Peptides against a protein of PDB entry 7AE7. Designs and how they scored, part 187

Target 1, 321 residues: chain A of PDB entry 7AE7
Amino acid sequence: KVYKDLREFLEVLEQEGQLIRVKEEVNPEPDIAAAGRAAANLGKNQPAVFFEKIKGYKYSVVTNVHGSWQNHALMLGLDKNTSTKDQFYELNRRWDKFPVPPNVVKREAAPCKENVIDKDINLFEILPLYRINEQDGGFYISKASVVTADPEYPDDFNKLNVGTYRIQVKDRDRVGIQALAMHDIAVQLEKAEAENKPLPIAITIGNNPLVTFMASTPVGYNQNEYEFVGALQDGVPMDIVKSDLYDHLYVPAGSEVVLEGHIIPRVRTVEGPFGEFPGSYSGARLQCEVKIDRITHRTNPIFENLYLGIPWTEIDYLMAL

## One batch from the design tools (peptide; made by RFdiffusion4, then SolubleMPNN)

Design b2_p22_3_s4 (from b2_p22_3, 14 letters changed)
Fold by OpenDDE base, seed 5:
Structure b2_p22_3_s4 (fold): chain B 321 residues (1-321), chain A 22 residues (1-22)
Amino acid sequence: as target 1 above (321 residues)
Amino acid sequence: SEAAKEIEERLKKLEEELKSLE
């Protein structure tokens, strides 16, 4: 089975008993984090947790989408009881199908374009933001697939990068992003900053689960993550759409939320602390700042965020494959 | 919170159900 978006995957998780739906109103803090910890204690068969109602917010949150081997099997369209060994075998078999070019769909065919916000941007109106850890310095978007291009070769689709980065919400229309030197985004940012130009960026939230997986998987600088998604879909192309602000940036057609903007050149602001692991905080650092210029989103967007729990975090499963 | 406790109880129940299927 192939999934076009997060919603199709969540439906399958629910049908397979791998999603818990919380229909009661919860407090964003501490209830979401507490529920995540409770889910982590369920052992190896950890379900996703979907919060339909969050106090003070209009929209829903889902966590722990990739938080078990069963969920990973289902992501690959396999039986939920497929062994880890067989999952790896199938992943490797499909990997050899690279490249599978994506389908570029028209704007009117892309669910992520259902709604547009281009003025009075307020991230808190679109995303049910909460502290993942009690000691976090702010609200984090921890499971976004971030799209950037090479500013010297903006039309080279092979240099289009889709990656996962730590993103802290700084203001209504500002986020901090951790662009480490080892990340492809840092190479692209260096080129933009050399000319004192902004780097175009699209931060995508709530995607096809294989997009999220590939955004967390290192690939070559001249390899497009979307072409690997098609490979992992056993040769079925994924659907992408052109961003609204930039002709050279493409986002998943089914994204729940797309934040379009730019990295401000040569500006660094304080980011953190963030609890990457329970009891282990990365210190505050000077990081890049993104201005959000436009938002597109599905009607009733779902905020997909990482669960950072004990003993196994969702990131451990994403990194283990 | 009370909501967190309710969620925890539901999750424990689900865990028991899942264990019964193994």
Scores: peptide ipSAE 0.124, ipTM 0.729, DockQ to the pose 0.020
Fold by OpenDDE base, seed 1:
Structure b2_p22_3_s4 (fold): chain B 321 residues (1-321), chain A 22 residues (1-22)
Amino acid sequence: as target 1 above (321 residues)
Amino acid sequence: SEAAKEIEERLKKLEEELKSLE
C-alpha cells in the first residue's frame, strides 16, 4: 500500500490497532508528554497517540507515528507482524529502484494549499505547541521535513534537500533551526551567507510517513529525498507541489502544514536546551533563525510531533534503518 | 482494540493522578 499523506497512514494505523485516539480534552502540558510515556511503556508494540482536543488550541496532535516496528512495517505497506529482517530486506530491494522521480501536481490539486495565511502570522494559532520535555527551553517542532536548495544551483532538482532538524519556536513568526555542519542545509546556508542572502526554506509538517523517514535518512548531496520516497513506494512516484513563495522549492502535496520563509543571513540566536534523549539535554547553542513569511495548511491540520520516550524513542525507529 | 482500551485506561489513570497533584 502507498500513502498519499499522513491521514491515509493514520487510518491504517487505527485499523490495525496501532493508533490510540484520545477524544477527551487534554492539557498540552503535561498530558501529551505523559501520554507519550504511557504509550512507550506498553512494550514493543507502541501505538501512535492522536489527541483530538487540546486545551487552548484549535487543532489536533499526533505523536509516536513511527514509534514501533509494527508501525514501520505498515509504513512500508507490509503486514504489521513482518519481521525486522524482512522489513530490511524489502527496504533494500526497494532502495535499488532509486531514482523514482516525483509527480509535480498543480496547486489546486495539493491538499497542503487548502488554506493560506500571509499576514498576521501566528504559529500558535496553527500548531498546538507544547514542551515535549519538562526542562525544554521552549516549544519544539521535531518531526518536520525541511526543504532547502543550493542557492548556486536553485534549478538543480538533485540538489533539493529534504531533511529533519531540531526547530524551536522563537516567536509568532520565527523559529530557530539547528543546522549542523554534517547536514546539507548547512552547506546551502553557508553559500547563502557568503553572499549575505537569505536562504529560502519550507518547513513541512505532517507528511506521508516515507517522506518523514527519508528526511531523517542521510543521502548524497546530489540526491533528492523525494526520488527515494518513490523507490520506497516500490516505484510509485510521490506527489509534490511548488511552494508559493519560491519557484525552486517543492513540498509534499499532502503536507498538513507548510511554513514558508527564509533563514536570516548571519543571524544566530540562543536555542535550547532540548531533551534529545530521556534525561539528556543538549546544551543551549547559537542557531540559525527562520522568518516565516507564509503558511499553507490543510483544513483542520494535524500537528505531527516527535515523541521522546524510554526505552525506545521514535527517533530510534527512524534511524534504525 | 484491547490495547487501545488499556492505554485509554492508563491515560485516564494518569489524568486522575495529574488531577490529584493539582
Scores: peptide ipSAE 0.029, ipTM 0.538, DockQ to the pose 0.025
Fold by OpenDDE base, seed 2:
Structure b2_p22_3_s4 (fold): chain B 321 residues (1-321), chain A 22 residues (1-22)
Amino acid sequence: as target 1 above (321 residues)
Amino acid sequence: SEAAKEIEERLKKLEEELKSLE
């Protein structure tokens, strides 16, 4: 099975008994984090948790989408009981199919374009934001696939980067992003900042689970993550669409939310602390700041966010493959 | 919190119900 978007994957998870739907209204804090911990404690078959109603918010949240080996098997279109060994074997077999170029779809065919916000941007109206940990310095977007390009070679599709970064919400239309020197985004940002230019960025939320997987998987600077997604789909291309603000940025056609904007050159603001590991907090640091200039989103967008609970985090599963 | 325990118990019950449908 190949998934076009998060919704198709969530449907399969639910059919396979790997998704718990919480229909009653919950408090964003502490209930979402508590439910995530509960799901992590259910044993080896850790389900995704879908919160339909969140007090004070209009839209839903899903957590722990990649939170088990069963979910990873299903992500690969395998039987949920496929062994980790066989999952690795299949992953490696499909990896050799790289590159599989994506399909560029028309704007009108892309679900992520159903709604547009281009003025009076307020992230809190679109995303049911909550603190994952009690000591977090703010609200985090922890499972976004961030799209950037090389500013010297913006039309080189092989240099288009799709990565996962820690993102703190700073204001209604601003986020902090942790771009470490080892990340491809840092190379691209350095080039933009050398000329005192903004770096175009698209922060995509709620994607095809293989996009999220590849965004969390280091690849070469001259390799496009979307071409690996096609490989991992056993040779079926994924669907991408041109961003609204930038001709050279492409986003997953099925994204629940797309935040389009720019990294402000040579500006650094305080970010953190954040609970990177259960019971461990990183200190506050100066990080890059993104101005959000435009939002596109699906009708009734689902906010996919990481669960960072004990003993196994969703990150552990994403990094273990 | 009591609320957290209630959610945990509810999730366990839902999981058991889902397993019973398999």
Scores: peptide ipSAE 0.086, ipTM 0.689, DockQ to the pose 0.022
Fold by OpenDDE base, seed 4:
Structure b2_p22_3_s4 (fold): chain B 321 residues (1-321), chain A 22 residues (1-22)
Amino acid sequence: as target 1 above (321 residues)
Amino acid sequence: SEAAKEIEERLKKLEEELKSLE
């Protein structure tokens, strides 16, 4: 089975008993994090947790989407009881199908374009933001697939990068992003900053689960993550659409929310602390700042966010492949 | 919070229900 978007995957998770729906209104803090911890304590068959109603917000949150081997099997379109060994075998078999180029769809055909916000941007109106850990220095967007391009080769699709980075909300229309030197985004940012130019960016939230998986998987600088998604879909191309602000950036057609903007050149602001590990906080660092210039989103967008809990986090399953 | 405990209890109950269907 191939998924067009997060919603199709969540439907399958629910059908397979791998999603718990919380229909009662919850407090963003501490209830979301507490429920995530409870889900992590369910053992090996950890479900996704879908919160329909969050106090003070209009939209829903889903966590722990990749939080079990069953969810990983379903992501690959396999039986939920497929062994870890067989999942790895199938992953490797499909990996050899690279590259499978994506389909570029028209703007009118892309669900992520259903709604547009181009003025008075307020992230808190679109995303039910909460502290993941009690001692976090702010609100984090932890499962975004971030799209950037090489500013020297903007038309080279092979240099289009889709990565996962730690993103802290700074203001209504500002986020901090951790671009480490080992990441392809850091190479692209260095080129932009050398000329004191902004780096165009699209931060995509709530994607096809294979997009999220590939965004968390290191690939070569001249390899496009979308072409791996097509490979992992057993040769079925994924759908992408051109960003609204930039001709050279393409986003998943089915994204729940797309934050389009730019990294401000040669500006660094304090980011953190963040509880990357339970009971361990990364220190505050100077990180890049993104200005959000435009938002596109699906009607009733679902905020997919990472759950970080003890003893196993969702990231442990994402990194185990 | 009390709400967090209620959610945890509900999740455990749902897990038990799901296990009973397998």
Scores: peptide ipSAE 0.065, ipTM 0.678, DockQ to the pose 0.021

Design b2_p22_4_s1 (from b2_p22_4, 11 letters changed)
Fold by OpenDDE base, seed 5:
Structure b2_p22_4_s1 (fold): chain B 321 residues (1-321), chain A 22 residues (1-22)
Amino acid sequence: as target 1 above (321 residues)
Amino acid sequence: SYEEVEKANKERLAAAEAAFYA
């Protein structure tokens, strides 16, 4: 089984008893985190938690989408009771199919293009932002698949990077991003900053679960994560679409929200603190800043965000494969 | 409202910045 978007995956999770719908209005804090912890206490089969109504916001949140081995099995289109061993076997078998090039779809065929915001950008109108941890310095977008390219080789599709980075909301149209030297984005940013140029960026939220998985999986600098997604779909290409602002950036066609913008060259601002692990906080640091210049989104976009609660956390599953 | 959340966020960001440079 292959999923075109997050919504198809959530439907399967619900059918398989791996998704809880919270239909009553919740407070962003502390209810989202509290409900996530309560779901984690259900044992090894930790379901996704879908919040339909969030006080003060228009749209929904889903957490813990990758938060169990059952969810990982379903992501691979396997039976939810498939053993971890068999999941790894199947993952490795499919990995050998790399590369499977994606399909580039027309703009009109891409659900992520249903709505456009190109002025008066306000992230708070589109994303139900909340603190993941009580002591976080602000709101984080923690499951975004961030798309960047090599500014020296913008048309080299093999150098198109899709990664997961810590992103703090700084203003209506500003986010901080942690681009560490070990990340492919840092190589690309260094090249842009050497010329004092902005680095084009697309921050994609609410994707096909294999996109999110591959964005969290280190690959070679000259390997495209979308071609691995096709491999992990057992040879079925994923659908991508050209970004609106940049000819060389491609985003998942089914993304719930796409934030298009640029990393401001040679600017560093305070980011953090953030609770990366339960009971531990990374202190504030000077990090890169992104200007959001355009948003595209599906009608009634779902904000997928990371669950960080009691172990096993969602990050533990994303990093374990 | 989200505007109240936004305001509270701005106050937290200002506090974090002040703490970083202290």
Scores: peptide ipSAE 0.453, ipTM 0.911, DockQ to the pose 0.830
Fold by OpenDDE base, seed 3:
Structure b2_p22_4_s1 (fold): chain B 321 residues (1-321), chain A 22 residues (1-22)
Amino acid sequence: as target 1 above (321 residues)
Amino acid sequence: SYEEVEKANKERLAAAEAAFYA
């Protein structure tokens, strides 16, 4: 089984008994985090949790999508009871199929282009934002696949980077991003900042689960994460579409929300604190700031966000394979 | 409402910034 988008994966999770649907209206805090913790306590078969109604917001939230070995098996299109050993074997077998180039689809064929916001941008209208942890300094977008390119080689598709970064909401149209020196985005940003130029960026939310997986998996600077997604799909190309603002940036065609903008050159603002692990907070730091210039989104977009809690975090599963 | 959440977020951000530079 190959998934075009998050929705196809959520359907399979629900069919396989790996998704809990919360139909009653919940408070963003503390109910989302509390329900996530409750789901984590269900043992090895930790389901995704889908919240249909969030008080004060228009749209839905899903969390813990990658939060179990069963969900990982299903992500690979395997039986949910496939052993971790067999999942690793299959992952490695498929990895050798790299590169599998993506299909570039037309704008009209891309679900992420169903709606456009290019003025009066307000992230709070589009994303049901909540604090993941009680002591977080704000709202985080913690499961985005962030697309950037090398500003010296914008047409080199092999240098297109899709990564996962800590993103704090700073204003209606601004986010802080943690671009660490070890990340490919930091290399690209350094080149842009050397010339005092903005770095083009697309922050994509609610993706094909293998896109999210590959965005969390380190690859070489000259390797494209989308070509690994095709490999992990056992040789089936994924669908990408050109961004609206930038000819050189491509986003997953099925993304629930795409935030297009730029990293402001040589600007650093306070970001944090954030509870990366239970009882452990990464302190406040000076981080990069992104201006959001355009949003595209699917109708009734689903905000996919990371589950952080006891006993296992979702990130532990994303990094374990 | 999300406007109330936005307002509360602005207050938290201002507090975090003040604490960072203190």
Scores: peptide ipSAE 0.472, ipTM 0.916, DockQ to the pose 0.825
Fold by OpenDDE base, seed 4:
Structure b2_p22_4_s1 (fold): chain B 321 residues (1-321), chain A 22 residues (1-22)
Amino acid sequence: as target 1 above (321 residues)
Amino acid sequence: SYEEVEKANKERLAAAEAAFYA
């Protein structure tokens, strides 16, 4: 099975008993994190947790989407009881199909374009933000697929990068982004900052689960993550759409939320602390700042965010394949 | 409300910034 978006995947997770739906209103803190921990304690078959109602917010949260081997099997369109060995074998078999170029769909065919916000941008209105860890310095968007291009080669699709980065909410229309030197985004940002130019960016939230997986998987600088998504879909192309602000940036057609903007050149602001792992906090650091200039989103957007808990974090599963 | 959450976030960010430069 191939998934067009997060919603098709969540439907399968629910059908397979790999999603817990919390229908009662919860407090963003501590209930989201507490319920995530409780679900993680259910043993090896850790489900996703979908919160339908969050006090003070309009929209829903889903967490722990990739948080089990069963969820990974289902992501690959396999039986949920497929062994980790067989999942790895199938992943490698499909990897050899690279490249599988994506389909560029029309704007009118892209669900991520259902709604547009181009003025009075407020991230708190669109995303049910909460602290993942009690000691976090703020709210994080921790499972976004971030799209950037090489500013020297903006039309080179092979240099289009889709990566996962730590993103802290700084204001209604500003986020801090951790662009480490080891990330492809840092190479692109360095080129932009050398000329004192903004780096165009699209922060995409709530994607096809293979997009999120590939955004967390290191690939070569001249390899496009969308072409790997098509390979992992066993040769079925994924659907992408042109961003609204930038002709050279393409986003997943089915994204729940797309934050379009730019990294402000040569600006650094305090970001953190964040609990990367239970009991391990990265201290506050000076990090890049993104201005959000436009939002597109699906009607009733689902905020997919990372689960961090014991014994295994969602990151541990994402990195184990 | 999310406005109260936003306010609390601004206060936390200001505190974190103050702590970073102290």
Scores: peptide ipSAE 0.442, ipTM 0.908, DockQ to the pose 0.825
Fold by OpenDDE base, seed 2:
Structure b2_p22_4_s1 (fold): chain B 321 residues (1-321), chain A 22 residues (1-22)
Amino acid sequence: as target 1 above (321 residues)
Amino acid sequence: SYEEVEKANKERLAAAEAAFYA
């Protein structure tokens, strides 16, 4: 089984008993985190948790999408009871199919283009934002697949980077992003900042689960994560679409929300604190700031966000493969 | 409302900034 988008995966998770649907209205805090913890306490078969209604917001949240070995098996289109050993074997077998180039679809065929916001941008209207941890300095977007390119070689598709970064909401149209030196985005940002130019960016939320997986998996600077997604789909290309603002940026065609904008050159603002792990807080730091210039989104977009809880985090599974 | 959440976020951001430069 190959998934075009998050929605197809959530449907399979629900069919397989790996998704809990919360239909009652919840408070963003503390109910989302509390329900995630409750789901984690179900043992090894941790389901995703889908919140249909969130007080004060229009749209839904899903958490813990990658939060179990069963979910990882299903992500690979395997039986949910596939052993971790067999999942690793299959992952490695498929990895050798790299590269599998993506299909570039027309704008009209891309679900992420159903709606456009190009003025009066307000992230609070489009994303049901909440604090993941009680002591977080703000709201985080923690499962975004962030697309950037090499500003020196913008047309080199092999240098197109899709990564996962810590993103704090700073204003209606601004986010802080943690671009550490070990990340490919930092190399690209350094080149842009050397010329005092903005770095084009697309922050994509609610993706094909293999996109999210690959965005969390380190690859070579000259390797495109989308070509690995095709490999992990056992040779089936994924669908991408050109961004609206930038000819050289491509986003997953099925993304729930795409935040298009730029990293402001040579600007650093306070970001944090954030509880990266239970009981571990990263203090406030000066981080990059992104201006959001355009949003495209699916109708009734689903905000996929990371589950952080005890005894297991979703990161434990994303980093275990 | 999300406007109340936004307001609370601005207050937290201001507090975090003040704490960082203290």
Scores: peptide ipSAE 0.457, ipTM 0.912, DockQ to the pose 0.842

